# Designs tried in a protein design run: peptides against a protein of PDB entry 5ZKO. Part 3

Target 1, 44 residues: chain A of PDB entry 5ZKO
Amino acid sequence: SASNPRKFSEKIALQKQRQAEETAAFEEVMMDIGSTRLQAQKLR

## One batch from the design tools (peptide; aimed at target 1 I33)

Design b1_p9_3_s4 (made by RFdiffusion4, then SolubleMPNN; its pose is not in this set)
Fold by OpenDDE base, seed 3:
Structure b1_p9_3_s4 (fold): chain B 44 residues (1-44), chain C 44 residues (1-44), chain A 9 residues (1-9)
Amino acid sequence: as target 1 above (44 residues)
Amino acid sequence: as target 1 above (44 residues)
Amino acid sequence: IAAAAARAM
């Protein structure tokens, strides 16, 4: 039975989760850059 | 030396690559669904 | 910063 719509929906959900996790990791890197910049500003 | 702009740029580049890879994997899943749908239509 | 790289793996 080639239509595993349930298996496709599970795969899509897993991939959306991975994309969200990678986005959160990108945001964390950008926050670290921002915090480092703020710290450097406070030291001047 | 707290400003590692090179290390930040490398981290950003790596994270952008991961996001692109996860996007490609999502597109592959969606193509697989599309192909399955086309096959089901041809059987009908 | 090192912790963010480890979490994405």
Scores: peptide ipSAE 0.189, ipTM 0.687, DockQ to the pose 0.174
OpenDDE base, seeds 1, 2, 4, 5: peptide ipSAE 0.176, 0.191, 0.168, 0.181; ipTM 0.682, 0.683, 0.679, 0.680; seed 2 fails the geometry check

Design b1_p9_4 (made by RFdiffusion4; failed a check: too like the target's own chain)
Pose (drawn by RFdiffusion4):
Structure b1_p9_4 (pose): chain A 43 residues (1-43), chain B 44 residues (1-44), chain P 9 residues (1-9)
Amino acid sequence: ASNPRKFSEKIALQKQRQAEETAAFEEVMMDIGSTRLQAQKLR
Amino acid sequence: as target 1 above (44 residues)
Amino acid sequence: LQAQKLRTL
C-alpha cells in the first residue's frame, strides 16, 4: 500500500499526496492576511 | 538543457545540490524559531 | 516551489 508495485498505483499515490498538500498549502496561504492584520492590531 | 541535463550523473548531482540548498535554508528558519517564541512573552 | 514559498513566508 505505502509502496505499491504497479506504476499506475504509484502515480495515483503521488497524485493523491500532491492534491492533499496543495489543498493544505492553499489554506495556509489563503488567510495569511488575517494574521498580517493581527500585527497592525497589536502595534 | 542547462537546468535539464542529459546525463543521469549530471541530473543526480543537480538534485543533490538543490537538496543541500533547500535543507540549508530550512535548517536556518526552523533553527532560531525559539527566539521568536520568546519575543511573544513580551506581548502577553 | 511550495516549500520555497513557505520559507519566504

Design b1_p9_4_s1 (made by RFdiffusion4, then SolubleMPNN; from b1_p9_4, 7 letters changed)
Fold by OpenDDE base, seed 5:
Structure b1_p9_4_s1 (fold): chain B 44 residues (1-44), chain C 44 residues (1-44), chain A 9 residues (1-9)
Amino acid sequence: as target 1 above (44 residues)
Amino acid sequence: as target 1 above (44 residues)
Amino acid sequence: QLRTQLLEL
């Protein structure tokens, strides 16, 4: 079958989106941990 | 509630695993595209 | 909250 470069590009874009979303999720977790530590400091 | 740093570390590890898996999936897509291009070259 | 949020990921 003829290659469909547009479909390939679309798949790549979707995969890059997933990677970015996972990065954002990780950053959110780290932000929450940081906030928790800051709160713990305030309460001492 | 008491912080459970082990659980936090575990979640961080899991998130890093997800990121690695998404990277691997991307690499697989790129490999498939590369293979397709190679095949197209062979058929010319 | 954080623990609950982590479980939701």
Scores: peptide ipSAE 0.131, ipTM 0.680, DockQ to the pose 0.099
OpenDDE base, seeds 1, 2, 3, 4: peptide ipSAE 0.128, 0.115, 0.123, 0.112; ipTM 0.683, 0.673, 0.674, 0.665; seed 4 fails the geometry check

Design b1_p9_4_s2 (made by RFdiffusion4, then SolubleMPNN; from b1_p9_4, 6 letters changed)
Fold by OpenDDE base, seed 4:
Structure b1_p9_4_s2 (fold): chain B 44 residues (1-44), chain C 44 residues (1-44), chain A 9 residues (1-9)
Amino acid sequence: as target 1 above (44 residues)
Amino acid sequence: as target 1 above (44 residues)
Amino acid sequence: EQLTRLLEL
């Protein structure tokens, strides 16, 4: 059977999207930590 | 309220784990593509 | 598993 490059490309694109989403989620966590630290400093 | 560094570290670790898992999933896709290409070459 | 899915088998 012929190789299906479309399906390969779709799978690659999906996995790259997931990688980007997990990176964004990590950045959100770090932002929240940074915000918390800033607030803690203001309350001292 | 006191900052909870344990919970922060746990969240960071979880997100890093997810990033690694998605990277591994991408690598698996690429490995499968590579294997398929190798097989296709052998069948030519 | 991924290979099968990628090949639509």
Scores: peptide ipSAE 0.157, ipTM 0.678, DockQ to the pose 0.069
OpenDDE base, seeds 1, 2, 3, 5: peptide ipSAE 0.149, 0.148, 0.151, 0.134; ipTM 0.674, 0.672, 0.674, 0.662

Design b1_p9_4_s3 (made by RFdiffusion4, then SolubleMPNN; from b1_p9_4, 7 letters changed)
Fold by OpenDDE base, seed 1:
Structure b1_p9_4_s3 (fold): chain B 44 residues (1-44), chain C 44 residues (1-44), chain A 9 residues (1-9)
Amino acid sequence: as target 1 above (44 residues)
Amino acid sequence: as target 1 above (44 residues)
Amino acid sequence: AMRTALLEL
């Protein structure tokens, strides 16, 4: 198939967006763990 | 909510899987770019 | 970062 630089750039941009979203989701999980630990300490 | 380490571990494992899948998809795009360049050279 | 996070559980 013919080279389509525009289509490749679109794919790369989309993948970068997805990776950023997955990283953000992971950070949210880690925040939840931290919050849970803090709450557990308060209840002791 | 009570700490559920098992649920947190599950969430982290799932996010790791998703990040690996997105990385693999990105690598596939880069391989396609490389292949296209190689093919273009062959046609010259 | 994710590997480190797993070790902290």
Scores: peptide ipSAE 0.134, ipTM 0.682, DockQ to the pose 0.190
OpenDDE base, seeds 2, 3, 4, 5: peptide ipSAE 0.128, 0.133, 0.124, 0.133; ipTM 0.684, 0.675, 0.657, 0.680; seeds 2, 4, 5 fail the geometry check

Design b1_p9_4_s4 (made by RFdiffusion4, then SolubleMPNN; from b1_p9_4, 6 letters changed)
Fold by OpenDDE base, seed 3:
Structure b1_p9_4_s4 (fold): chain B 44 residues (1-44), chain C 44 residues (1-44), chain A 9 residues (1-9)
Amino acid sequence: as target 1 above (44 residues)
Amino acid sequence: as target 1 above (44 residues)
Amino acid sequence: ELLTKLLEL
């Protein structure tokens, strides 16, 4: 029935959002690591 | 201090796990779409 | 990758 494509599109949209949020969280952690590394280099 | 690398490693591991789970969920949705498509083709 | 950056500290 015609509802299947709509349900699938909604699921795909939700998954894309979640993946983007996880990517953003990953990038934040990477930024924190990068900042810590830079601090360590400045203290040498 | 030495705790920072460990905390970062734990955060990275958690993020990798979450990303893998989201990928698996996406693949499940894609499989369902593929199955539905195949059913539609068989009914023609 | 994040692990590589961690190892570079």
Scores: peptide ipSAE 0.108, ipTM 0.628, DockQ to the pose 0.183
OpenDDE base, seeds 1, 2, 4, 5: peptide ipSAE 0.103, 0.101, 0.097, 0.099; ipTM 0.642, 0.637, 0.633, 0.642; seeds 2, 4, 5 fail the geometry check

Design b1_p9_5 (made by RFdiffusion4)
Pose (drawn by RFdiffusion4):
Structure b1_p9_5 (pose): chain A 43 residues (1-43), chain B 44 residues (1-44), chain P 9 residues (1-9)
Amino acid sequence: ASNPRKFSEKIALQKQRQAEETAAFEEVMMDIGSTRLQAQKLR
Amino acid sequence: as target 1 above (44 residues)
Amino acid sequence: QKLRAQAEA
């Protein structure tokens, strides 16, 4: 499972992990401005 | 073909070089991250 | 045949 044999299974796993990370990465970058506005509120 | 060499040896050395660079910068931003968490006490 | 089936599994 974690280390498949077939190349098709390996490609599917790499694409799955890549989609998860890009979904999570595009969430952290999505609302950075909300955090950048907190500093203006604090200063 | 400069960033994309032909020889596999040149490809491996290139990946090793980039990995050393990426890890060196990563070990810097995460290193003095404690000094930033201490600055947070000043606010509260 | 049995050993092949096990290796394919």

Design b1_p9_5_s1 (made by RFdiffusion4, then SolubleMPNN; from b1_p9_5, 7 letters changed)
Fold by OpenDDE base, seed 4:
Formats: C-alpha cells, sequence, structure tokens
Structure b1_p9_5_s1 (fold): chain B 44 residues (1-44), chain C 44 residues (1-44), chain A 9 residues (1-9)
C-alpha cells in the first residue's frame, strides 16, 4: 500500500536518531576523559 | 592510577562498537526497504 | 565541540 514510503522514511529517521544518540554518548565519554585528564593535571 | 588509560580505551572501544552496531542496524533497514521494493517490482 | 568541553571543565 501507498503507506510504505512513509513507514520507511520513519524507520530511517528513527535509526538516524539512534546513530546521533550514540555519537552524543561517544562525545560524552570523550568529555569525561578530557575532564579527568584536566583534573589530574590540576592536581599535579 | 595507571589503570585509567586502559579504562578509557575500553570505554572508547565499547562506544565505537555501539556506533558500528547502529550503523549495521541502519544498513539492515535499508536492505529491508530494498528487498520490499524488489518484491513489489516482481509482483508487478 | 570545543565549547562543550570548556563548559564541562
Amino acid sequence: as target 1 above (44 residues)
Amino acid sequence: as target 1 above (44 residues)
Amino acid sequence: SSSAAAEAA
């Protein structure tokens, strides 16, 4: 039925959102590492 | 402690794995769309 | 981004 393209676009959009969320989580991990390094430097 | 670099590398690796899994899931969605299109073409 | 890193520091 003609609704398939809309369902596909929705699936793609949701999956792209999940990819973006995982990218954000990666950036958060990198920030935590950076913060830890900075704190360690401040304590030296 | 000296274990921090290893913990960081592990966190990075795990997060990169999650990103790769989400990419694979995206590719699966695209394959499903392609398969559906191919089936629709075969039925026409 | 560099701005987000500065806020977290």
Scores: peptide ipSAE 0.068, ipTM 0.679, DockQ to the pose 0.036
OpenDDE base, seeds 1, 2, 3, 5: peptide ipSAE 0.062, 0.047, 0.065, 0.091; ipTM 0.677, 0.674, 0.679, 0.666; seed 5 fails the geometry check

Design b1_p9_5_s2 (made by RFdiffusion4, then SolubleMPNN; from b1_p9_5, 7 letters changed)
Fold by OpenDDE base, seed 2:
Structure b1_p9_5_s2 (fold): chain B 44 residues (1-44), chain C 44 residues (1-44), chain A 9 residues (1-9)
Amino acid sequence: as target 1 above (44 residues)
Amino acid sequence: as target 1 above (44 residues)
Amino acid sequence: ASSAARRAA
């Protein structure tokens, strides 16, 4: 019973971490696209 | 070359979907915690 | 690294 609050907090923290990781992954995708576009521009 | 915009849009869409899924997963966790707390209150 | 640090590269 008394361990429930800790387990809940860990569960919440883990899920927030996953959200942050997916945000970071999105940013990486956008950087890759941006880099590709910049490279294409330089080749012109 | 011409297919790149479509591929990029698909990549972006996929990543946004993942972010939404992680948000939904977080909401589910919070609902479970809320229900558990409510049950504990009812048992008092 | 922070998102800011990643963007600085």
Scores: peptide ipSAE 0.205, ipTM 0.691, DockQ to the pose 0.028
OpenDDE base, seeds 1, 3, 4, 5: peptide ipSAE 0.194, 0.174, 0.197, 0.195; ipTM 0.688, 0.688, 0.698, 0.690

Design b1_p9_5_s3 (made by RFdiffusion4, then SolubleMPNN; from b1_p9_5, 7 letters changed)
Fold by OpenDDE base, seed 5:
Structure b1_p9_5_s3 (fold): chain B 44 residues (1-44), chain C 44 residues (1-44), chain A 9 residues (1-9)
Amino acid sequence: as target 1 above (44 residues)
Amino acid sequence: as target 1 above (44 residues)
Amino acid sequence: SSSKRREEA
């Protein structure tokens, strides 16, 4: 039976991309929190 | 202005959950690759 | 952590 190494590598790459996207989303959440804190400080 | 620490903590928790889910999905991909390899070996 | 996306605050 023929192996499909290209398809496996593609699946891995896609999944790693998804993980990276979730990491970026987490960083965005943290930035939003930081912005909120900064705004709160400026309004005092 | 009132802070919403509970909402921030909730957002962080949700995002960490998403990261964990993506990690689990990656592990599933790797298991599928492993299964395919095992099947290929058995059919030889 | 990618610091390059953190420019505007």
Scores: peptide ipSAE 0.121, ipTM 0.681, DockQ to the pose 0.030
OpenDDE base, seeds 1, 2, 3, 4: peptide ipSAE 0.117, 0.110, 0.118, 0.098; ipTM 0.681, 0.676, 0.678, 0.671

Design b1_p9_5_s4 (made by RFdiffusion4, then SolubleMPNN; from b1_p9_5, 7 letters changed)
Fold by OpenDDE base, seed 4:
Structure b1_p9_5_s4 (fold): chain B 44 residues (1-44), chain C 44 residues (1-44), chain A 9 residues (1-9)
Amino acid sequence: as target 1 above (44 residues)
Amino acid sequence: as target 1 above (44 residues)
Amino acid sequence: ASSAERAAA
């Protein structure tokens, strides 16, 4: 059967999207930690 | 309240793990595509 | 990693 390059490209694109979303989630975690530290600093 | 660096480090580590898992999933997709192409080649 | 600018909280 033929390779279905369109479906392959879709799958690759989807997986790249997942990686980007996890990267964004990581950055959000880092921001939240930064905010928490800043708040603690303000309270000192 | 104190910063809880242990909890922060845990959260960071967990998120890094997620990124690694998504990378592995991407690599698996690429391998599957490669295998499919190889199979198609054998059938030609 | 993203190169996008992020606002400070």
Scores: peptide ipSAE 0.163, ipTM 0.691, DockQ to the pose 0.030
OpenDDE base, seeds 1, 2, 3, 5: peptide ipSAE 0.148, 0.156, 0.156, 0.159; ipTM 0.686, 0.686, 0.688, 0.688

Design b1_p9_6 (made by RFdiffusion4; failed a check: too like the target's own chain)
Pose (drawn by RFdiffusion4):
Structure b1_p9_6 (pose): chain A 43 residues (1-43), chain B 44 residues (1-44), chain P 9 residues (1-9)
Amino acid sequence: ASNPRKFSEKIALQKQRQAEETAAFEEVMMDIGSTRLQAQKLR
Amino acid sequence: as target 1 above (44 residues)
Amino acid sequence: LQAQKLRAE
């Protein structure tokens, strides 16, 4: 499972992990401005 | 073909070089992250 | 030989 044999299974796993990360990466970058506005509220 | 060499040896050395650079900068931003969490006590 | 030429290209 974590280390498949078939190349098709390996490609599917790499594409799955890449999609998860990009979904999570595009969430952290999505609302950075909300955090950047907190500093103006603090200063 | 500069960033994309032909020889596999040149490709491996290139990946090793980039991994050393990426890790060196990563070990810097995460290193003095404690000094930033101490600055947070000043606010509260 | 044609396959070796394609590999070299």

Design b1_p9_6_s1 (made by RFdiffusion4, then SolubleMPNN; from b1_p9_6, 9 letters changed)
Fold by OpenDDE base, seed 3:
Structure b1_p9_6_s1 (fold): chain B 44 residues (1-44), chain C 44 residues (1-44), chain A 9 residues (1-9)
Amino acid sequence: as target 1 above (44 residues)
Amino acid sequence: as target 1 above (44 residues)
Amino acid sequence: SSSEEKAKQ
């Protein structure tokens, strides 16, 4: 409720953390792809 | 590996789906807050 | 919350 601003702020903060974690996971996927490509280049 | 482009594309697609789901969850949080505020206004 | 449960799946 509007009377529970702390609870709403906590929900928002938690959700923003999750968004950041998913962004980090995406960056890890792309880094893995990049590393694999770099390895393939070194082996050529 | 660079020889498994389908697997990489699948990983990317899955991760982008997760990002979209977290965005939707954030929108739901904000809608819940907005709805609560609207309810409080109606009761005033 | 329902979102927390859904995220655990």
Scores: peptide ipSAE 0.124, ipTM 0.706, DockQ to the pose 0.000
OpenDDE base, seeds 1, 2, 4, 5: peptide ipSAE 0.099, 0.046, 0.111, 0.063; ipTM 0.697, 0.665, 0.698, 0.672; seed 2 fails the geometry check

Design b1_p9_6_s2 (made by RFdiffusion4, then SolubleMPNN; from b1_p9_6, 7 letters changed)
Fold by OpenDDE base, seed 2:
Structure b1_p9_6_s2 (fold): chain B 44 residues (1-44), chain C 44 residues (1-44), chain A 9 residues (1-9)
Amino acid sequence: as target 1 above (44 residues)
Amino acid sequence: as target 1 above (44 residues)
Amino acid sequence: SSSARKAAE
């Protein structure tokens, strides 16, 4: 069972990337909601 | 542009769920790597 | 959406 440290590091890096992408997606959702709220206030 | 607070809350909840799932996936990767390393040490 | 990002300006 040869340890593949390069493959491990790649696996970790890819998973960290996915976490960052999901965080960015959350921020986008919050921005959308925030902008919608602000627009509703402007039109009041 | 009717504010849909229920839809907003749902959107937030779903995105938070995705973040949690990606965290769990990362933990699984780390567990796998850790177990592999431990096995390699045992077989030495 | 791209529209939402533009609207946030």
Scores: peptide ipSAE 0.134, ipTM 0.688, DockQ to the pose 0.000
OpenDDE base, seeds 1, 3, 4, 5: peptide ipSAE 0.130, 0.127, 0.130, 0.133; ipTM 0.684, 0.686, 0.682, 0.686

Design b1_p9_6_s3 (made by RFdiffusion4, then SolubleMPNN; from b1_p9_6, 8 letters changed)
Fold by OpenDDE base, seed 5:
Structure b1_p9_6_s3 (fold): chain B 44 residues (1-44), chain C 44 residues (1-44), chain A 9 residues (1-9)
Amino acid sequence: as target 1 above (44 residues)
Amino acid sequence: as target 1 above (44 residues)
Amino acid sequence: SSSAERAAA
């Protein structure tokens, strides 16, 4: 039926959103590591 | 402490693994859509 | 980019 393309597009959009969320989580991890390194350097 | 670099590397590795899993899930979605399209064409 | 904005903050 003509509704299947909409279901597929929604599934694709959800998976792309998940990838974006994991990218954001990775960027947060890298920021935390960078901040920790910067703090350690300032304390030396 | 010298253990912090190992903790950070492990955290990075885990986040990269999550991104790889979401990429694999996206590829599976695209394969399913492609298979559905191919089947629909064969039935016409 | 979001990363560049975070680095500037």
Scores: peptide ipSAE 0.160, ipTM 0.688, DockQ to the pose 0.000
OpenDDE base, seeds 1, 2, 3, 4: peptide ipSAE 0.145, 0.144, 0.153, 0.157; ipTM 0.689, 0.688, 0.692, 0.690

Design b1_p9_7 (made by RFdiffusion4)
Pose (drawn by RFdiffusion4):
Structure b1_p9_7 (pose): chain A 43 residues (1-43), chain B 44 residues (1-44), chain P 9 residues (1-9)
Amino acid sequence: ASNPRKFSEKIALQKQRQAEETAAFEEVMMDIGSTRLQAQKLR
Amino acid sequence: as target 1 above (44 residues)
Amino acid sequence: EELEKELEE
């Protein structure tokens, strides 16, 4: 499972992990401005 | 073909170089992250 | 022989 044998299974796993990370990465970058506005509220 | 060499030895050395650079910068931003969490006490 | 059996496994 974590280390498949077939190359098709390996490609599917790499694409799955890449999609998860890009979904999570595009969430952290999505609302950075909301955090950047907090500093203007604090200053 | 400069960033994409032909020989596998050149490819491996290139990945090793980049990995050393990426890790060196990562070990810097995460290093003095404690000094930033201490600055947070000043606010509260 | 033993090493070949370990690689086949």

Design b1_p9_7_s1 (made by RFdiffusion4, then SolubleMPNN; from b1_p9_7, 8 letters changed)
Fold by OpenDDE base, seed 2:
Structure b1_p9_7_s1 (fold): chain B 44 residues (1-44), chain C 44 residues (1-44), chain A 9 residues (1-9)
Amino acid sequence: as target 1 above (44 residues)
Amino acid sequence: as target 1 above (44 residues)
Amino acid sequence: SSSAEEAAK
């Protein structure tokens, strides 16, 4: 139906958001690791 | 503790897998849209 | 589109 393009765009936008969220989650993991490493260095 | 590096590497690997899965999901969405568009064209 | 929504979860 004529509503398909809108639904497609919505689906694409949602999936792109999920990709961005997973990227942000990865960055958070790396930040936590970095912080832990820095703390360990300071304790030496 | 000395076990931290192993846990960090595991966390990183898991998160990279999630990113890859979300990329694959996006590709599937685009494939479905492409297929739908092709079908609509064939029906014309 | 239902299949794609399920696969993305």
Scores: peptide ipSAE 0.118, ipTM 0.699, DockQ to the pose 0.000
OpenDDE base, seeds 1, 3, 4, 5: peptide ipSAE 0.099, 0.110, 0.109, 0.084; ipTM 0.697, 0.703, 0.696, 0.679; seed 3 fails the geometry check

Design b1_p9_7_s2 (made by RFdiffusion4, then SolubleMPNN; from b1_p9_7, 4 letters changed)
Fold by OpenDDE base, seed 4:
Structure b1_p9_7_s2 (fold): chain B 44 residues (1-44), chain C 44 residues (1-44), chain A 9 residues (1-9)
Amino acid sequence: as target 1 above (44 residues)
Amino acid sequence: as target 1 above (44 residues)
Amino acid sequence: SSSEKEREE
């Protein structure tokens, strides 16, 4: 199989995108937790 | 909504697991590329 | 064999 550098670069790019998306999802979870905490404090 | 710390911790844990899985997937991609390069060199 | 394992998002 001829090393298809283009195909490998594409795989790397896709995987880096997925890592970034999971980081964003983590940040969203933390934001939701933060918002919930602020709301809970407001209701106290 | 009572802050359900258990539910938030579970969400965080799941998201951290996903990040780890995507890191592992990236490492697998790089391993496959490395293996392909070694094979290509062997066939030269 | 380009196993395009489409990892299910």
Scores: peptide ipSAE 0.186, ipTM 0.721, DockQ to the pose 0.000
OpenDDE base, seeds 1, 2, 3, 5: peptide ipSAE 0.119, 0.145, 0.148, 0.154; ipTM 0.704, 0.707, 0.704, 0.704; seeds 1, 2 fail the geometry check

Design b1_p9_7_s3 (made by RFdiffusion4, then SolubleMPNN; from b1_p9_7, 8 letters changed)
Fold by OpenDDE base, seed 2:
Parts: C-alpha cells; sequence; structure tokens
Structure b1_p9_7_s3 (fold): chain B 44 residues (1-44), chain C 44 residues (1-44), chain A 9 residues (1-9)
C-alpha cells in the first residue's frame, strides 16, 4: 500500500519513548543499589 | 540483609540487555521504513 | 502495509 508517513512517525516516536523508559528503569536500578548501600553503611 | 553484589550485577546486566533490545527494535523500525520507501521509489 | 500500521506488541 501507499506510504503512511503519519504511521511511521508514530512508530518512531513510540520506539523512542520505549528507549527512554528503559533508560529511566536503568537509573532506578542504580538508585536502588545506591540507596541499599547507603542504608547498609548507616547501620554499621 | 547483607549486600548482594551478585544480585545487583545481575540486575544491571539485565537492564542493559533491555536497553540493547529496544535499540535493536528501533533499528528494525528504521529499516522497515527505509525498505518501504525504497520499494515505493522502484515502482515510480 | 497492514503489518506496519500496528505497534509492536
Amino acid sequence: as target 1 above (44 residues)
Amino acid sequence: as target 1 above (44 residues)
Amino acid sequence: SSSRRRERE
């Protein structure tokens, strides 16, 4: 069928959103690790 | 509980894998768009 | 293509 520029742009935008969400999830993991280490240090 | 360095390293590795998979998915989207455009051009 | 209209599940 014909080119669907609106649909392609939507696919790109959605995929970029997913990449950003996975980056945010990574940052959350690192924050959790850091917080756990900090808490462990406070208890020593 | 005690620090779990093995578990933390695993969480980091898994999250990095997810980021890589989302990047691959983005590349696939761009390839599909490019292929569609190329096919449309060939028919002109 | 109809396959490109939908988002990846």
Scores: peptide ipSAE 0.233, ipTM 0.677, DockQ to the pose 0.000
OpenDDE base, seeds 1, 3, 4, 5: peptide ipSAE 0.207, 0.201, 0.159, 0.210; ipTM 0.676, 0.673, 0.675, 0.668; seed 1 fails the geometry check

Design b1_p9_7_s4 (made by RFdiffusion4, then SolubleMPNN; from b1_p9_7, 7 letters changed)
Fold by OpenDDE base, seed 3:
Structure b1_p9_7_s4 (fold): chain B 44 residues (1-44), chain C 44 residues (1-44), chain A 9 residues (1-9)
Amino acid sequence: as target 1 above (44 residues)
Amino acid sequence: as target 1 above (44 residues)
Amino acid sequence: SSSRAEREA
């Protein structure tokens, strides 16, 4: 139906935010793994 | 801990799944926009 | 009609 560019733009913005948040969460997991590895190395 | 590789792998898998889901949601939004545009064109 | 995204966003 009638174009609601504001609603679409809002939805797009929200979706891109979610993608960024999931990327950040992934980076946090990988950082945690890296920290664990670093700790293990220090204990050797 | 380095003793929980399964937990890390599970967390990574979950995070990658979430990223894929958010990508799919974005594609759905864009498809909706495209469909709306197509409809508008048909009505011209 | 408006798309789902138009209604729900």
Scores: peptide ipSAE 0.189, ipTM 0.697, DockQ to the pose 0.000
OpenDDE base, seeds 1, 2, 4, 5: peptide ipSAE 0.184, 0.187, 0.186, 0.182; ipTM 0.698, 0.698, 0.696, 0.692; seeds 1, 4, 5 fail the geometry check

Design b1_p9_8 (made by RFdiffusion4)
Pose (drawn by RFdiffusion4):
Structure b1_p9_8 (pose): chain A 43 residues (1-43), chain B 44 residues (1-44), chain P 9 residues (1-9)
Amino acid sequence: ASNPRKFSEKIALQKQRQAEETAAFEEVMMDIGSTRLQAQKLR
Amino acid sequence: as target 1 above (44 residues)
Amino acid sequence: EAAAAEAAA
């Protein structure tokens, strides 16, 4: 499972992990401005 | 073909070089992250 | 044939 044998299974796993990370990465970058506005509220 | 060499030895050395650079900068931003969490006490 | 099928599985 974590280390498949077939190349097709390996490609599917790499694409799955890449999609998860890009989904999570594009969420952290999505609302950075909301955090950047907090500093203007604090200053 | 400069960033994409032909020989596998050159490819491996290139990946090793980049990994050393990426890890060196990562070990810097995460290192003094404690000094930033201490600055947070000043606010509260 | 069987050994090839088992290896493909």

Design b1_p9_8_s1 (made by RFdiffusion4, then SolubleMPNN; from b1_p9_8, 6 letters changed)
Fold by OpenDDE base, seed 5:
Structure b1_p9_8_s1 (fold): chain B 44 residues (1-44), chain C 44 residues (1-44), chain A 9 residues (1-9)
Amino acid sequence: as target 1 above (44 residues)
Amino acid sequence: as target 1 above (44 residues)
Amino acid sequence: SSSARRAAE
C-alpha cells in the first residue's frame, strides 16, 4: 500500500535522530573530560 | 586521583559502543526496506 | 566546528 514509503521514511528519520543523540552524548562526555583536565591544570 | 583516567576511558568506550549499536540498527532498517522493495519488484 | 561553538560558552 501507499502508506509503506511514509512508514519507512519515518523509521529512517527516527534512526538518524538516535544517531545524532548518541553523538551529542559523546560530545558531552568529551566536554566533561576536557573541563576536568583544565581544572586539574589550573589547580597545579 | 589516578582512577579518573580509567573511568573516563570507560565512559568513552561505552559511548562509542552506543554509536556503533545505533549504526547497526540503522543498517538493519535499510536492509528491511531494501528487502521489501525487492519483494515488491518480484511480485509485479 | 561544534567544539568551537561550545568552547565559547
Scores: peptide ipSAE 0.164, ipTM 0.689, DockQ to the pose 0.028
OpenDDE base, seeds 1, 2, 3, 4: peptide ipSAE 0.163, 0.145, 0.161, 0.145; ipTM 0.688, 0.685, 0.689, 0.681

Design b1_p9_8_s2 (made by RFdiffusion4, then SolubleMPNN; from b1_p9_8, 6 letters changed)
Fold by OpenDDE base, seed 1:
Structure b1_p9_8_s2 (fold): chain B 44 residues (1-44), chain C 44 residues (1-44), chain A 9 residues (1-9)
Amino acid sequence: as target 1 above (44 residues)
Amino acid sequence: as target 1 above (44 residues)
Amino acid sequence: SSSEARRAA
């Protein structure tokens, strides 16, 4: 059997994309926390 | 409205878990690539 | 980047 470098590169690229998406999701969570805290302060 | 520190901590924990899972998936891909290369070498 | 776009929104 031959190695499939193109298929491996595709798999790597997909996993790197998923890691980036999860990082983005985490950043969104942190922004939401910050916004909620700021809003709560304004309403006090 | 009150802040929900427990809900925020839960959201953070879930996102950190997802990041760890995607890292593990990437490591598995790299192991598969290494194994495939080694197997191909043995069959030459 | 996607993160930069999110911060700008």
Scores: peptide ipSAE 0.222, ipTM 0.698, DockQ to the pose 0.027
OpenDDE base, seeds 2, 3, 4, 5: peptide ipSAE 0.194, 0.172, 0.167, 0.172; ipTM 0.687, 0.679, 0.684, 0.686

